# Ledger of designs, part 39: peptides against a protein of PDB entry 8PQO

Target 1, 252 residues: chain A of PDB entry 8PQO
Amino acid sequence: VLLKEYRVILPVSVDEYQVGQLYSVAEASKNETGGGEGVEVLVNEPYEKDGEKGQYTHKIYHLQSKVPTFVRMLAPEGALNIHEKAWNAYPYCRTVITNEYMKEDFLIKIETWHKPDLGTQENVHKLEPEAWKHVEAVYIDIADRSQVLSKDYKAEEDPAKFKSIKTGRGPLGPNWKQELVNQKDCPYMCAYKLVTVKFKWWGLQNKVENFIHKQERRLFTNFHRQLFCWLDKWVDLTMDDIRRMEEETKRQ

## One batch from the design tools (peptide; aimed at target 1 T98 I110)

Design b1_p20_5_s3 (made by RFdiffusion4, then SolubleMPNN; from b1_p20_5, 6 letters changed)
Fold by OpenDDE base, seed 5:
Structure b1_p20_5_s3 (fold): chain B 252 residues (1-252), chain A 20 residues (1-20)
Amino acid sequence: as target 1 above (252 residues)
Amino acid sequence: TPELLKLMLSISLLVIEQEL
């Protein structure tokens, strides 16, 4: 088991992020070939548990048509069915990813707190001290070009070049995080993303767990760069606007 | 395979907030 807490600082408010995240997820999905094809929604309902109240979803991702033929032919039964259970109680979210074939031997859990701070809180997920001492804190800087793979880089998604017309935010220079404290009119937040990865196969555990973390970090980095650079597209939207857009997308 | 894992993660994160 490998745990890392990714801390993503953004020059947006917690309330803004709720809209921006939903918009950016939808936009990113449109840019990917196939989008949500092969996704089966089993459950989508409100929940209340342990003082947490929000929306629960259970989805199955059927990957048979998304993988190369040789993978499909060699994959065991259930290996290409991924289950995603998500609890959205914004500003808290939890996602649990499992696989039918791997069962208890595979787990990806992503727990996120969105806080109106600069990533300074320790153990926001309230882990036991013994568990917390094994968590690596990883800061993602969306303005740092060196954290982006060359193949992922797009100039139009570079926070160091982007200037929001609507808000005046950006471009983000090398010291943008330190400067936020002095910018009283600029909101900020941190997404504390505790990622738990378990891949319990002897000889491959560490390699696969580290690989998954590498991919998660890459995805978080690219996504939040997009989210910020798309600020002018979503900052004036309300949650009702987002819901309407989602409904319209479902009809297509 | 590593490629399969990458695909799974990409799909999951791209759709995670949909249908909420």
Scores: peptide ipSAE 0.031, ipTM 0.694, DockQ to the pose 0.055
OpenDDE base, seeds 1, 2, 3, 4: peptide ipSAE 0.035, 0.030, 0.031, 0.030; ipTM 0.705, 0.695, 0.698, 0.683; seeds 1, 3, 4 fail the geometry check

Design b1_p20_5_s4 (made by RFdiffusion4, then SolubleMPNN; from b1_p20_5, 7 letters changed)
Fold by OpenDDE base, seed 1:
Structure b1_p20_5_s4 (fold): chain B 252 residues (1-252), chain A 20 residues (1-20)
Amino acid sequence: as target 1 above (252 residues)
Amino acid sequence: GPELLNLMLSISLLVIEKEL
């Protein structure tokens, strides 16, 4: 089991982020081939548990059409079915990913708190001390080009170059986080993303767990760079606007 | 809603399966 807490600081408010995240996910999905195909939605309903209220979703991702034929032919039964259970109670979100074949030997859990701070809170997910001491805190700086793979880099998605016309935010210089403290009119937040990866397979556990974390870090970095650079596209949208857009997409 | 948020994770999973 490998746990890391990714802390993504953004010059947006927690309320703004809710809209921006939904918009950016939708936009990013349009740019990816094969998005949505092979997805079965089993459950989509409101939930209430331990004072937490939100939306619960259970989806199955059928990957049979997404892998090469030889992989499909050699894959054990259930190996290409991924279950995703998500509890969205923004500003808190939890996602649990499992596989039918691996059962208890495979788990990806992502728990996110969105807080109006600069990533200074310790153990925001309230882990036991023994567990917390094993969590690596990883700060993602969306302005740091060195954290971006060359193949992922786009100038139009570079926070160090972007200037929001609508809000005046950006570009983000090397000391943008420190300067943000002095800018009373610029909101900020941190997404605390606790990622738990379990892959119990002899000889491959550490390799796969580290690989998954590497991919998650890459995803979080690229996504939030996009989210910020698309600020002028979504900052004036409401949650109702987003819901309407989602409904329109479902009808197509 | 929640469905759209999960799509980002879905893309991540596809990347993992492709690279392994």
Scores: peptide ipSAE 0.033, ipTM 0.712, DockQ to the pose 0.109
OpenDDE base, seeds 2, 3, 4, 5: peptide ipSAE 0.032, 0.034, 0.031, 0.033; ipTM 0.714, 0.710, 0.715, 0.710; seeds 2, 3, 4, 5 fail the geometry check

Design b1_p20_6 (made by RFdiffusion4)
Pose (drawn by RFdiffusion4):
Structure b1_p20_6 (pose): chain A 252 residues (1-252), chain P 20 residues (1-20)
Amino acid sequence: as target 1 above (252 residues)
Amino acid sequence: SERFFRMAAIVLTYYVLFLL
């Protein structure tokens, strides 16, 4: 099983990231026809354990209505049921994604620490030493065009071409992280996203784990580029504003 | 989400190849 820690250094604060990430998930999913239908909340409750106080959820995403009929007929029982178990104790969160048919043999786990630093901490997740020694650290720079697939590139989602009206932050150059250390004002943070991918069937552990990690890096990059370029849309929101927009979206 | 569809696609692709 392969583990990688993706470090996403951002010119926002940790407090700002919480609101921005919630807004961005909802906004990026605003054009998807077929969003919300098929989402099933099995469990939604508070939890507390040794310093980590938060909210636990168990959700199921039924894909039967979103795939062609032949895919629904051909799919082994439960293969189209995606389970997501989430522990949200921001600035820490853990999510575990499984498939009902694959049980625990196909697993994607993301554990994230959101810290007010420039991604300089080592083993921020406090792994056992030997296990930590086998974790590749991968840095994601949202200003670096070379880290974006050409088919994914969108000028309107390019931090190198965006300046915030409300904050004046951006555009981001190759030295933006260096100018952060030499700055006293603009906030910054790093999301330490430790990703574990497990695929235990058919001897395809390596191929699937690598494919999933490449897709996770692409998604983390594109998502956080979008997040920064949308700074004017969400930077003035509070958590109460986010919860209100959630309830609003709940009516339908 | 794309990740969910990708997980389902992986399982289906390799299940069909196993049957073949």

Design b1_p20_6_s1 (made by RFdiffusion4, then SolubleMPNN; from b1_p20_6, 10 letters changed)
Fold by OpenDDE base, seed 5:
Structure b1_p20_6_s1 (fold): chain B 252 residues (1-252), chain A 20 residues (1-20)
Amino acid sequence: as target 1 above (252 residues)
Amino acid sequence: SELYRLMANIVLDYYLEELK
């Protein structure tokens, strides 16, 4: 098991982020080839547990049509079915990803707290001390080009070049986080993403777990660079606007 | 969340590309 807490600092408020995240997910999804093919929604309902209220979803990703024929033919039963359970109670979110074949031997869990701070809270997810001491805190700086793979880099998605016309935020210089403290009118937040990866196959555990974390970090970095650089596209939208956009997308 | 759905799709797409 490998745990890392990714801390993504953004010059947006927690409330703004709720809109921006939904918009950016929708926008980014347009550029992905996976689409909704092979996705089965089993559950989509409100939930309430231990004072947490939100939306619960259970989806199955059927990969049979997406993998090469030889993989499909050789794959054990259930190996190409990925289950995603998600609890969305913004500003708290939790997602659990499992596989039917691997059962307890595979787990990706992502728990996120969105806080109006600069990523200074320790153990925001309230892990036991013994568990917390094994968590690596990883700061993602959306303005740091060195954290972006060359193949992922786009100038139009570079926070170090972007200037928001509507808000005046950006561009983000090397010391932008320190400067936020002095900018009383600029909101900021941190997304604390605790990622738990378990791949319990002897000889491959560390390799696969590290690989998954590498991909998660890459995703979080690129996504939040986009989110910030798309600020002018979503900052004036309301949650109702987002809901309408989602409904329109479902009709397509 | 939708973000994690995107995450799942991207990760899966990456794996699928590596298998090709």
Scores: peptide ipSAE 0.092, ipTM 0.738, DockQ to the pose 0.108
OpenDDE base, seeds 1, 2, 3, 4: peptide ipSAE 0.072, 0.053, 0.051, 0.060; ipTM 0.725, 0.717, 0.718, 0.723; seed 4 fails the geometry check

Design b1_p20_6_s2 (made by RFdiffusion4, then SolubleMPNN; from b1_p20_6, 14 letters changed)
Fold by OpenDDE base, seed 5:
Structure b1_p20_6_s2 (fold): chain B 252 residues (1-252), chain A 20 residues (1-20)
Amino acid sequence: as target 1 above (252 residues)
Amino acid sequence: SELYETLANIILKYELEKKK
């Protein structure tokens, strides 16, 4: 088991982020070919548990058409079906990813708290001390180009170059996080993303767990760079606007 | 939305990149 807490600091408010995240997910999805193929939604309903109120979703990702033919032919039954259970109670979110074939030997859990701070809280997910001592805190700096793979880099999605016309935020210089403290009119937040990865296959545990974390970090980095650079596209949208956009997308 | 956090999405992107 490998645990890392990714802390993504953004020059937006927690309330703004709710809109921005939904917009950016939708926009990013449109840019990906075949993103919706093989997705089965089993459950999509509101839930309430232990004072937590939100939306619960259960999706199955069928990857048979997404892998090479030789992989599909050799894959055991259920190996290419991924289950995703998500509890969306913003500003808290939890996602659990499992596989039919691997059962208890495979788990990806992503738990996110969105807080109006600069990533200074320790153990925001309230783990036991023995578990917390094994968690690596990883800071993602969306302005740091060195954290972005060359193949992922786009100038139009570079926070170090972007200037928001509507809000005046950006560009983000090397010391942008420190400067936020002195800018009373600029909101900020941190997404604390605790990622738990378990892969119990002997000889492959460390390799696969590290690989998954590497991919998650890459995804979080690129996504939040986009979210910030698309600020002028979503900052004036309401949640109702987002809901309408989602409905329109479903009809296409 | 949890879409950007899914392993399936990561795998799909990875496979698409290999085909390019």
Scores: peptide ipSAE 0.031, ipTM 0.687, DockQ to the pose 0.114
OpenDDE base, seeds 1, 2, 3, 4: peptide ipSAE 0.032, 0.032, 0.030, 0.030; ipTM 0.703, 0.700, 0.661, 0.649; seeds 1, 2 fail the geometry check

Design b1_p20_6_s3 (made by RFdiffusion4, then SolubleMPNN; from b1_p20_6, 12 letters changed)
Fold by OpenDDE base, seed 5:
Structure b1_p20_6_s3 (fold): chain B 252 residues (1-252), chain A 20 residues (1-20)
Amino acid sequence: as target 1 above (252 residues)
Amino acid sequence: SELHKLLANIILKYYLEKLK
């Protein structure tokens, strides 16, 4: 098991982020996956547990159509079905990813708190001390080009070059996080993403767990760079606007 | 979340590239 807490600092408010995240997820999904093919929604309902109220979703990602025929033929039963269970109670979110074939031997859990701070809180997810001491805190700087793979880099998605016309935020210089403290009119937040990865196959555990973390970090980095650079596209949208957009996408 | 559709895609692409 490998645990890392990714801290993503953004020059947006927690309330703004709720809209921006939904918009950016929808936009990024269209660009990368070409739609919802192979995704089955089993459950989508409100939930209430221990004072937490939100939306629960259970989705299955069927990857059979996404792999070559020979892989499909050789894959064990259930190996190409990924289950995603998500509890969305913004500003808290939890996602659990499992595989039918691997069962208890595979787990990706992502727990996120969105806080109006600069990533200074320790153990925001309230882990036991023994567990917390094994968590690596990883800061993602969306303005740092060195954290982006060359193949992922796009100038139009570079926070160091982007300036929001609607808000005046950006571009983000090397010391942008420190400057936020002095900018009373610029909101900021941190997404604390605790990622737990378990891959219990002898000989491959460390390799696969590290690989998954690498991919998660890559995903978080690219996504939040996009989110910021798309600020002018979503900052004036309301939650009702987002809901309408989602409904329109489902009809297509 | 829908964001993990992207993760699944990235993982798949990685394996597909290794198989080529």
Scores: peptide ipSAE 0.040, ipTM 0.705, DockQ to the pose 0.135
OpenDDE base, seeds 1, 2, 3, 4: peptide ipSAE 0.034, 0.040, 0.035, 0.039; ipTM 0.703, 0.703, 0.703, 0.704; seed 2 fails the geometry check

Design b1_p20_6_s4 (made by RFdiffusion4, then SolubleMPNN; from b1_p20_6, 13 letters changed)
Fold by OpenDDE base, seed 5:
Structure b1_p20_6_s4 (fold): chain B 252 residues (1-252), chain A 20 residues (1-20)
Amino acid sequence: as target 1 above (252 residues)
Amino acid sequence: SELHLTIANIILDNYLKALK
């Protein structure tokens, strides 16, 4: 098991981020390969547990049509069925990814708290001390070009070059986080993403777990660079606007 | 179609791309 807490600091408020995240996910998904094909929604309902109130979803991703033929032919039963259980109680979110074949030997869990700070809170997910001491905190700086792979880099998604017309935020210089503290009119937040990866196949555990973390870090970095650079596209939208957009997309 | 993706969905999609 490998745990890392990714801390993504953004010059937006927690409330703004709720809209921006949904918009950016929708926008980014337009260019993705998978789309909605092979997705089965088993559950989509509100939930309430221990004071946490939100929306629960259970989806199955059937990957049979999305992998090469030779993989499909050799894959054991259940290996190409991925289950995603998600609890969205913004500003808290939890997603659990499992596989039918791997059962207890495979787990990806992403737990996110969105806080109005600069990533200074320790153990925001309230892990036991023994567990917390094994968590690596990883800071993602969306303005740091060195954290972006060359193949992923786009100038139009570079926070160090972007200037928001609507809000005046940006561009983000090397010391933007420190400068943000002195800008009383600019909101900020941190997404604390605790990622748990478990892959219990002998000889492959460390390799696969590290690989998954590498991919997630890459995704979080690119996604939040996009989110910020698309600020002028979503900052004036409401949650109702987002919901309407989602419904319209489902009808297509 | 169910096009609404979570962050986890995007991660999964990246894995699928790597397999192609």
Scores: peptide ipSAE 0.030, ipTM 0.693, DockQ to the pose 0.080
OpenDDE base, seeds 1, 2, 3, 4: peptide ipSAE 0.030, 0.028, 0.029, 0.029; ipTM 0.697, 0.688, 0.690, 0.688; seeds 1, 2, 3, 4 fail the geometry check

Design b1_p20_7 (made by RFdiffusion4)
Pose (drawn by RFdiffusion4):
Structure b1_p20_7 (pose): chain A 252 residues (1-252), chain P 20 residues (1-20)
Amino acid sequence: as target 1 above (252 residues)
Amino acid sequence: VLVTFLIVVGAMMYYRNSFY
């Protein structure tokens, strides 16, 4: 099983990231026809354990209505049921993604620490030493064009070409992280996203784990580029504004 | 086996792509 820690250094504060991430998930999913239908909340409750106080949820995403009929007929029972178990104690969160048919043999776990630093902490998740020694640290720079697939590139989602009206932040050059250390004002943070991918069937552990990690890096990059370029849309929102927009979207 | 493999991997990827 392969583990990688993706460190996403951002010119926002930890407080700002919480609102921005919630807004961005909702906004990026605004054009998807077929969003929200098939989402099932099994469990939604508070929890508390040794310093981590938060909200636990168990959700199921039924994909039967979103795939061709033959895929629904051919799919083994439960293969189209995606389970997501989430522990949200921001600035810490853990999500576990499984498939009902694959049980626990196909697992994607993301554990994230959101810290007000420049991604300089080591083993921020406090792993056992030997296990930590086998974790690759992967840095995601949202200003680096070379880290974006050409088919994914969009000028309107390029931090190198965006300046915030409300904050004046951006555009981001190759030295933006260096200018953060030499700055006293603009906030910054790093999301330490430790990703564990497990695929135990058919001896395809390595191939699937690698494919999933490459896709997770691509997604983390594109998502946070979008998040920064949408600063003007969400930076003035509070958490109460986010909860209100959630209830609003709940009516339909 | 191949069809099942494509469906389970695809379903997980569909979820991950749609999440973002």

Design b1_p20_7_s1 (made by RFdiffusion4, then SolubleMPNN; from b1_p20_7, 13 letters changed)
Fold by OpenDDE base, seed 5:
Structure b1_p20_7_s1 (fold): chain B 252 residues (1-252), chain A 20 residues (1-20)
Amino acid sequence: as target 1 above (252 residues)
Amino acid sequence: KELELEIVLGSIMDYLNSKF
């Protein structure tokens, strides 16, 4: 098991981020090849548990069409079915990813708290001390180009070049986080994303767990760079606007 | 909502496709 807490600091409010995240997910999904294909929604309902109130979603991702033919032919039954269970109680979210074939030997859990701070809280997910000592805190700086792979880099998605016309935020210089503290008119938040990865196959555990974390970090970095650089596209949208957009997308 | 698994899987699939 490998645990890392990714801390993504953004010059947006927690309330703004709720809209921006949903918009950016929708936009990013449109840009991905084969979006929506092989996705089965089993459950989509409100839930209430232990004072947490939100939306519960259970999806199955059927990857048979997404993998090379030789992988599909050799894959055991259930190996290409990924289950995603998500609890969205913003500003808290939890996603649990499992596989039918691997059962207890595979787990990806992503737990996110969105807080109006600069990533300074320790153990925001309230882990036991023994568990917390094994968590690596990883800071993602969306303005740091060195954290972006050259193949992923786009100038139009570079926070160090972008300036929001609607809000005046940006561009983000090397010391933007320190400067933000002195700007009372600019909101900020941190997404604390605790990622738990378990891949219990002898000889492959460390390799696969590290690989998954590398992909998650890459995803979080690119996504939040996009989210910020798309600020002018979503900052004036309401949650009702987002819901309408989601419904329109489902009809297509 | 959390980041859609589809984006994560897409990233993984892109990596795998680059190897094969």
Scores: peptide ipSAE 0.043, ipTM 0.729, DockQ to the pose 0.071
OpenDDE base, seeds 1, 2, 3, 4: peptide ipSAE 0.039, 0.058, 0.037, 0.036; ipTM 0.728, 0.742, 0.723, 0.723; seed 2 fails the geometry check

Design b1_p20_7_s2 (made by RFdiffusion4, then SolubleMPNN; from b1_p20_7, 14 letters changed)
Fold by OpenDDE base, seed 2:
Structure b1_p20_7_s2 (fold): chain B 252 residues (1-252), chain A 20 residues (1-20)
Amino acid sequence: as target 1 above (252 residues)
Amino acid sequence: KELTLEIVLGSILMYLESKF
């Protein structure tokens, strides 16, 4: 098991982020070719547990159509099915990813707290001290081009080049986080993403777990760069606007 | 077992890439 807490600082408020996140997820989904194929929604319902109130979703990603025929023919039962269970109670979110074949031997858990700070809180997810001492804190700087793979880089999604016309935020220079403290009119928040990866496989556990973390970091980096650079597209939207957009998308 | 590992890892990667 490998745990890392990714801290993503953004020059947006917690309330703004809720809109921006939903917009960016929807926009990213539109840009992904064939992204909706093979997704089965088993559950989509409100939940209430231990004072946490939100929306619960259970989706199965059937990847049989996404692999070559010979792979599909050789795949053990359940090997091409990914389950995603999500508890969305913003500003808290939890996602659990499993595979039918691996059962309890594979887990990706992503727990996120969105806080109006600069990523300075320790153990925001309230882990036991013994568990917390094994968690690596990883700061993601959305303005740092060195954290972006060349194949993922797009100039239109570069926070170091983008300036919001509507808000005046950006571009984000090398010291933007330090300068942000002095900009009283600019809101800020941090997404604390505790990622737990378990891949129990003899001789390969550490290698695979580290690899998955690398992919998650890549995902978080690219997503939040997009979220910021799309600020002018979503900053004036309300949650009601987002809900309408989601309903319109479901009807298409 | 090696083939199964590759298939499972491929599935995980495909899922993760779908979130980009």
Scores: peptide ipSAE 0.490, ipTM 0.916, DockQ to the pose 0.709
OpenDDE base, seeds 1, 3, 4, 5: peptide ipSAE 0.468, 0.482, 0.471, 0.484; ipTM 0.910, 0.913, 0.910, 0.913

Design b1_p20_7_s3 (made by RFdiffusion4, then SolubleMPNN; from b1_p20_7, 13 letters changed)
Fold by OpenDDE base, seed 5:
Structure b1_p20_7_s3 (fold): chain B 252 residues (1-252), chain A 20 residues (1-20)
Amino acid sequence: as target 1 above (252 residues)
Amino acid sequence: KELELKIVLGAILDYLNSKF
């Protein structure tokens, strides 16, 4: 098992981020052809547990149609089915990812707190001390081009180049985080993303777990670069606007 | 075993890439 806490600092408020996140997810989904194909929604309902109130979803991603025929033919039962269980109680979110074939031998858990700070809180997820001492804190800087793979880089999604017309935020220079504390008119937040990866396979556990973390970091980096650079597209949207966009995306 | 692992890892990666 490998745990890392990714801390993503953004020059947006927690309230703004809720809109921006949903918009960016919807926008990214539109850009992917067939993104909804093979997704089975088993559960989508409100929940209340231990004072946490939100929306619970259970989805199965059937990847049989998204892989080459030879892979589908050779795949063992359940290997191409990914289960996603999500508890969305913004500003807290939890996602648990499993695979039918791997059963208890595979787990990705992503627990996120969105806080109006600069990533300075320790153990925001309230882990036991013995567990917390094994968690690596990883800061993601959305303005740092060196954290972006060349194949993922887009100039229109570069926070170091983007200037928001509506808010005046950006471009983000090398010291933007340090300067942010002195910019009283600019809101900020941190997404604390505790990622737990378990891949129990003799001789490959650490390698695969590290690899998955590398992919998660890549995804978080790219997503939040997009989120910021799309600020002018979503900053004036309401939650009702977002709901309309989600419905439009479901129809595609 | 190796083939099965590759298939599962591929599925996981495909899923992850579809989320963002």
Scores: peptide ipSAE 0.476, ipTM 0.922, DockQ to the pose 0.800
OpenDDE base, seeds 1, 2, 3, 4: peptide ipSAE 0.258, 0.470, 0.464, 0.453; ipTM 0.801, 0.921, 0.919, 0.916

Design b1_p20_7_s4 (made by RFdiffusion4, then SolubleMPNN; from b1_p20_7, 13 letters changed)
Fold by OpenDDE base, seed 5:
Structure b1_p20_7_s4 (fold): chain B 252 residues (1-252), chain A 20 residues (1-20)
Amino acid sequence: as target 1 above (252 residues)
Amino acid sequence: KELTLKIILGAMLKYLESKF
């Protein structure tokens, strides 16, 4: 088991982020061929657990159409089916990802708290001390180009170049996080993303777990760079606007 | 077994890329 807490600091409020996140997910989905094809929604219902109230979803992602034909032909039953269980209680979210073939031998858990701070809180997920001491805290700086793979880099998604016309935020210089403390008019938040990766096959645990973490870090970095650079597209949207966009995306 | 793992990891990447 390998745990890392990714801390993503953004010059947006917790309330703004809720809209921006949903917009950015919807926008990214529009750019994908087939949209929601292969997604089976098993459960979508409200839940209440330990004082947490939100929406619970269980989805199966059937990825047979997303892989080459030869991979589909070689894949054993269930290998291309991903189960996603999500508890959405913004500003808290939990997602558990499993593979149908691997069963309990492979798990990714992502637990996120969105806090109106600069990533200074320790153990926001309230782990036991023995577990917390094994968690690596990883700061993601969306303005740091060195954290972005060359193949992923886009100038239009570079926070160091972007300036929001609607809000005046950006571009983000090398010391932008330190400057936020002194900028009373600029909101900020941190997404604390505790990622647990478990892979049980002996001899391959570290390799696979580190690989998954590397991919998660890459995705978090790129996503939040996009989220910020798309600020002018979503900052004036309401939750009703977002719902309409999601419905339109599902119809494509 | 190794091939199966590669297939599963590839599928997982496709899933993750669809979420972000």
Scores: peptide ipSAE 0.439, ipTM 0.911, DockQ to the pose 0.770
OpenDDE base, seeds 1, 2, 3, 4: peptide ipSAE 0.425, 0.418, 0.412, 0.432; ipTM 0.907, 0.906, 0.903, 0.909

Design b1_p20_8 (made by RFdiffusion4)
Pose (drawn by RFdiffusion4):
Structure b1_p20_8 (pose): chain A 252 residues (1-252), chain P 20 residues (1-20)
Amino acid sequence: as target 1 above (252 residues)
Amino acid sequence: SMMERYFRMAAITVVNHLLY
């Protein structure tokens, strides 16, 4: 099983990231016809354990209505049921994604620490030493065009070409992280996203784990580029504003 | 983004069940 820590250094604060991430998930999913239908909340409750106080959820995403009929007929029972178990104690969160048919043999776990630093902490997740020694640290720079697939590139989602009206932040150059250390004002943070991918069937552990990690890097990159370029849309929101927009979206 | 991940997981499961 392969583990990688993706470090996403951002010119926002940790407080700002919480609101921005929630807004961005909802906004990026605003054009998807077929969003919300098929989402099932099995469990939604508070939890507390040794310093980590938060909210636990168990959700199922039924894909039967979103795939062709032949895929629904051919799919083994439960293969189209995606389980997501989440522990949200921001600035820490853990999510575990499984497939009902694959049980625990196909697992994607993301554990994230959101810290007010420039991604300089080592083993921020406090792994056992030997296990930590086998974790590759992968840095995601949202200003670096070379880290974006050409088919994914969108000028309107390029931090190198965006300046915030409300904050004046951006555009981001190759030295933006250096200018953060030499700066006393603009906030910054790093999301330490430790990703574990497990695929235990058919001897395809390596191929699937690598494919999933490549896709997770691409997604983290594109997502956080979008998040920064949308700074004017969400930077003035509070958490109460987010919860209100959630209830609003709940009516339908 | 999340929905794409779910589709990848489902696709991997379904395609590899039919192949093997």

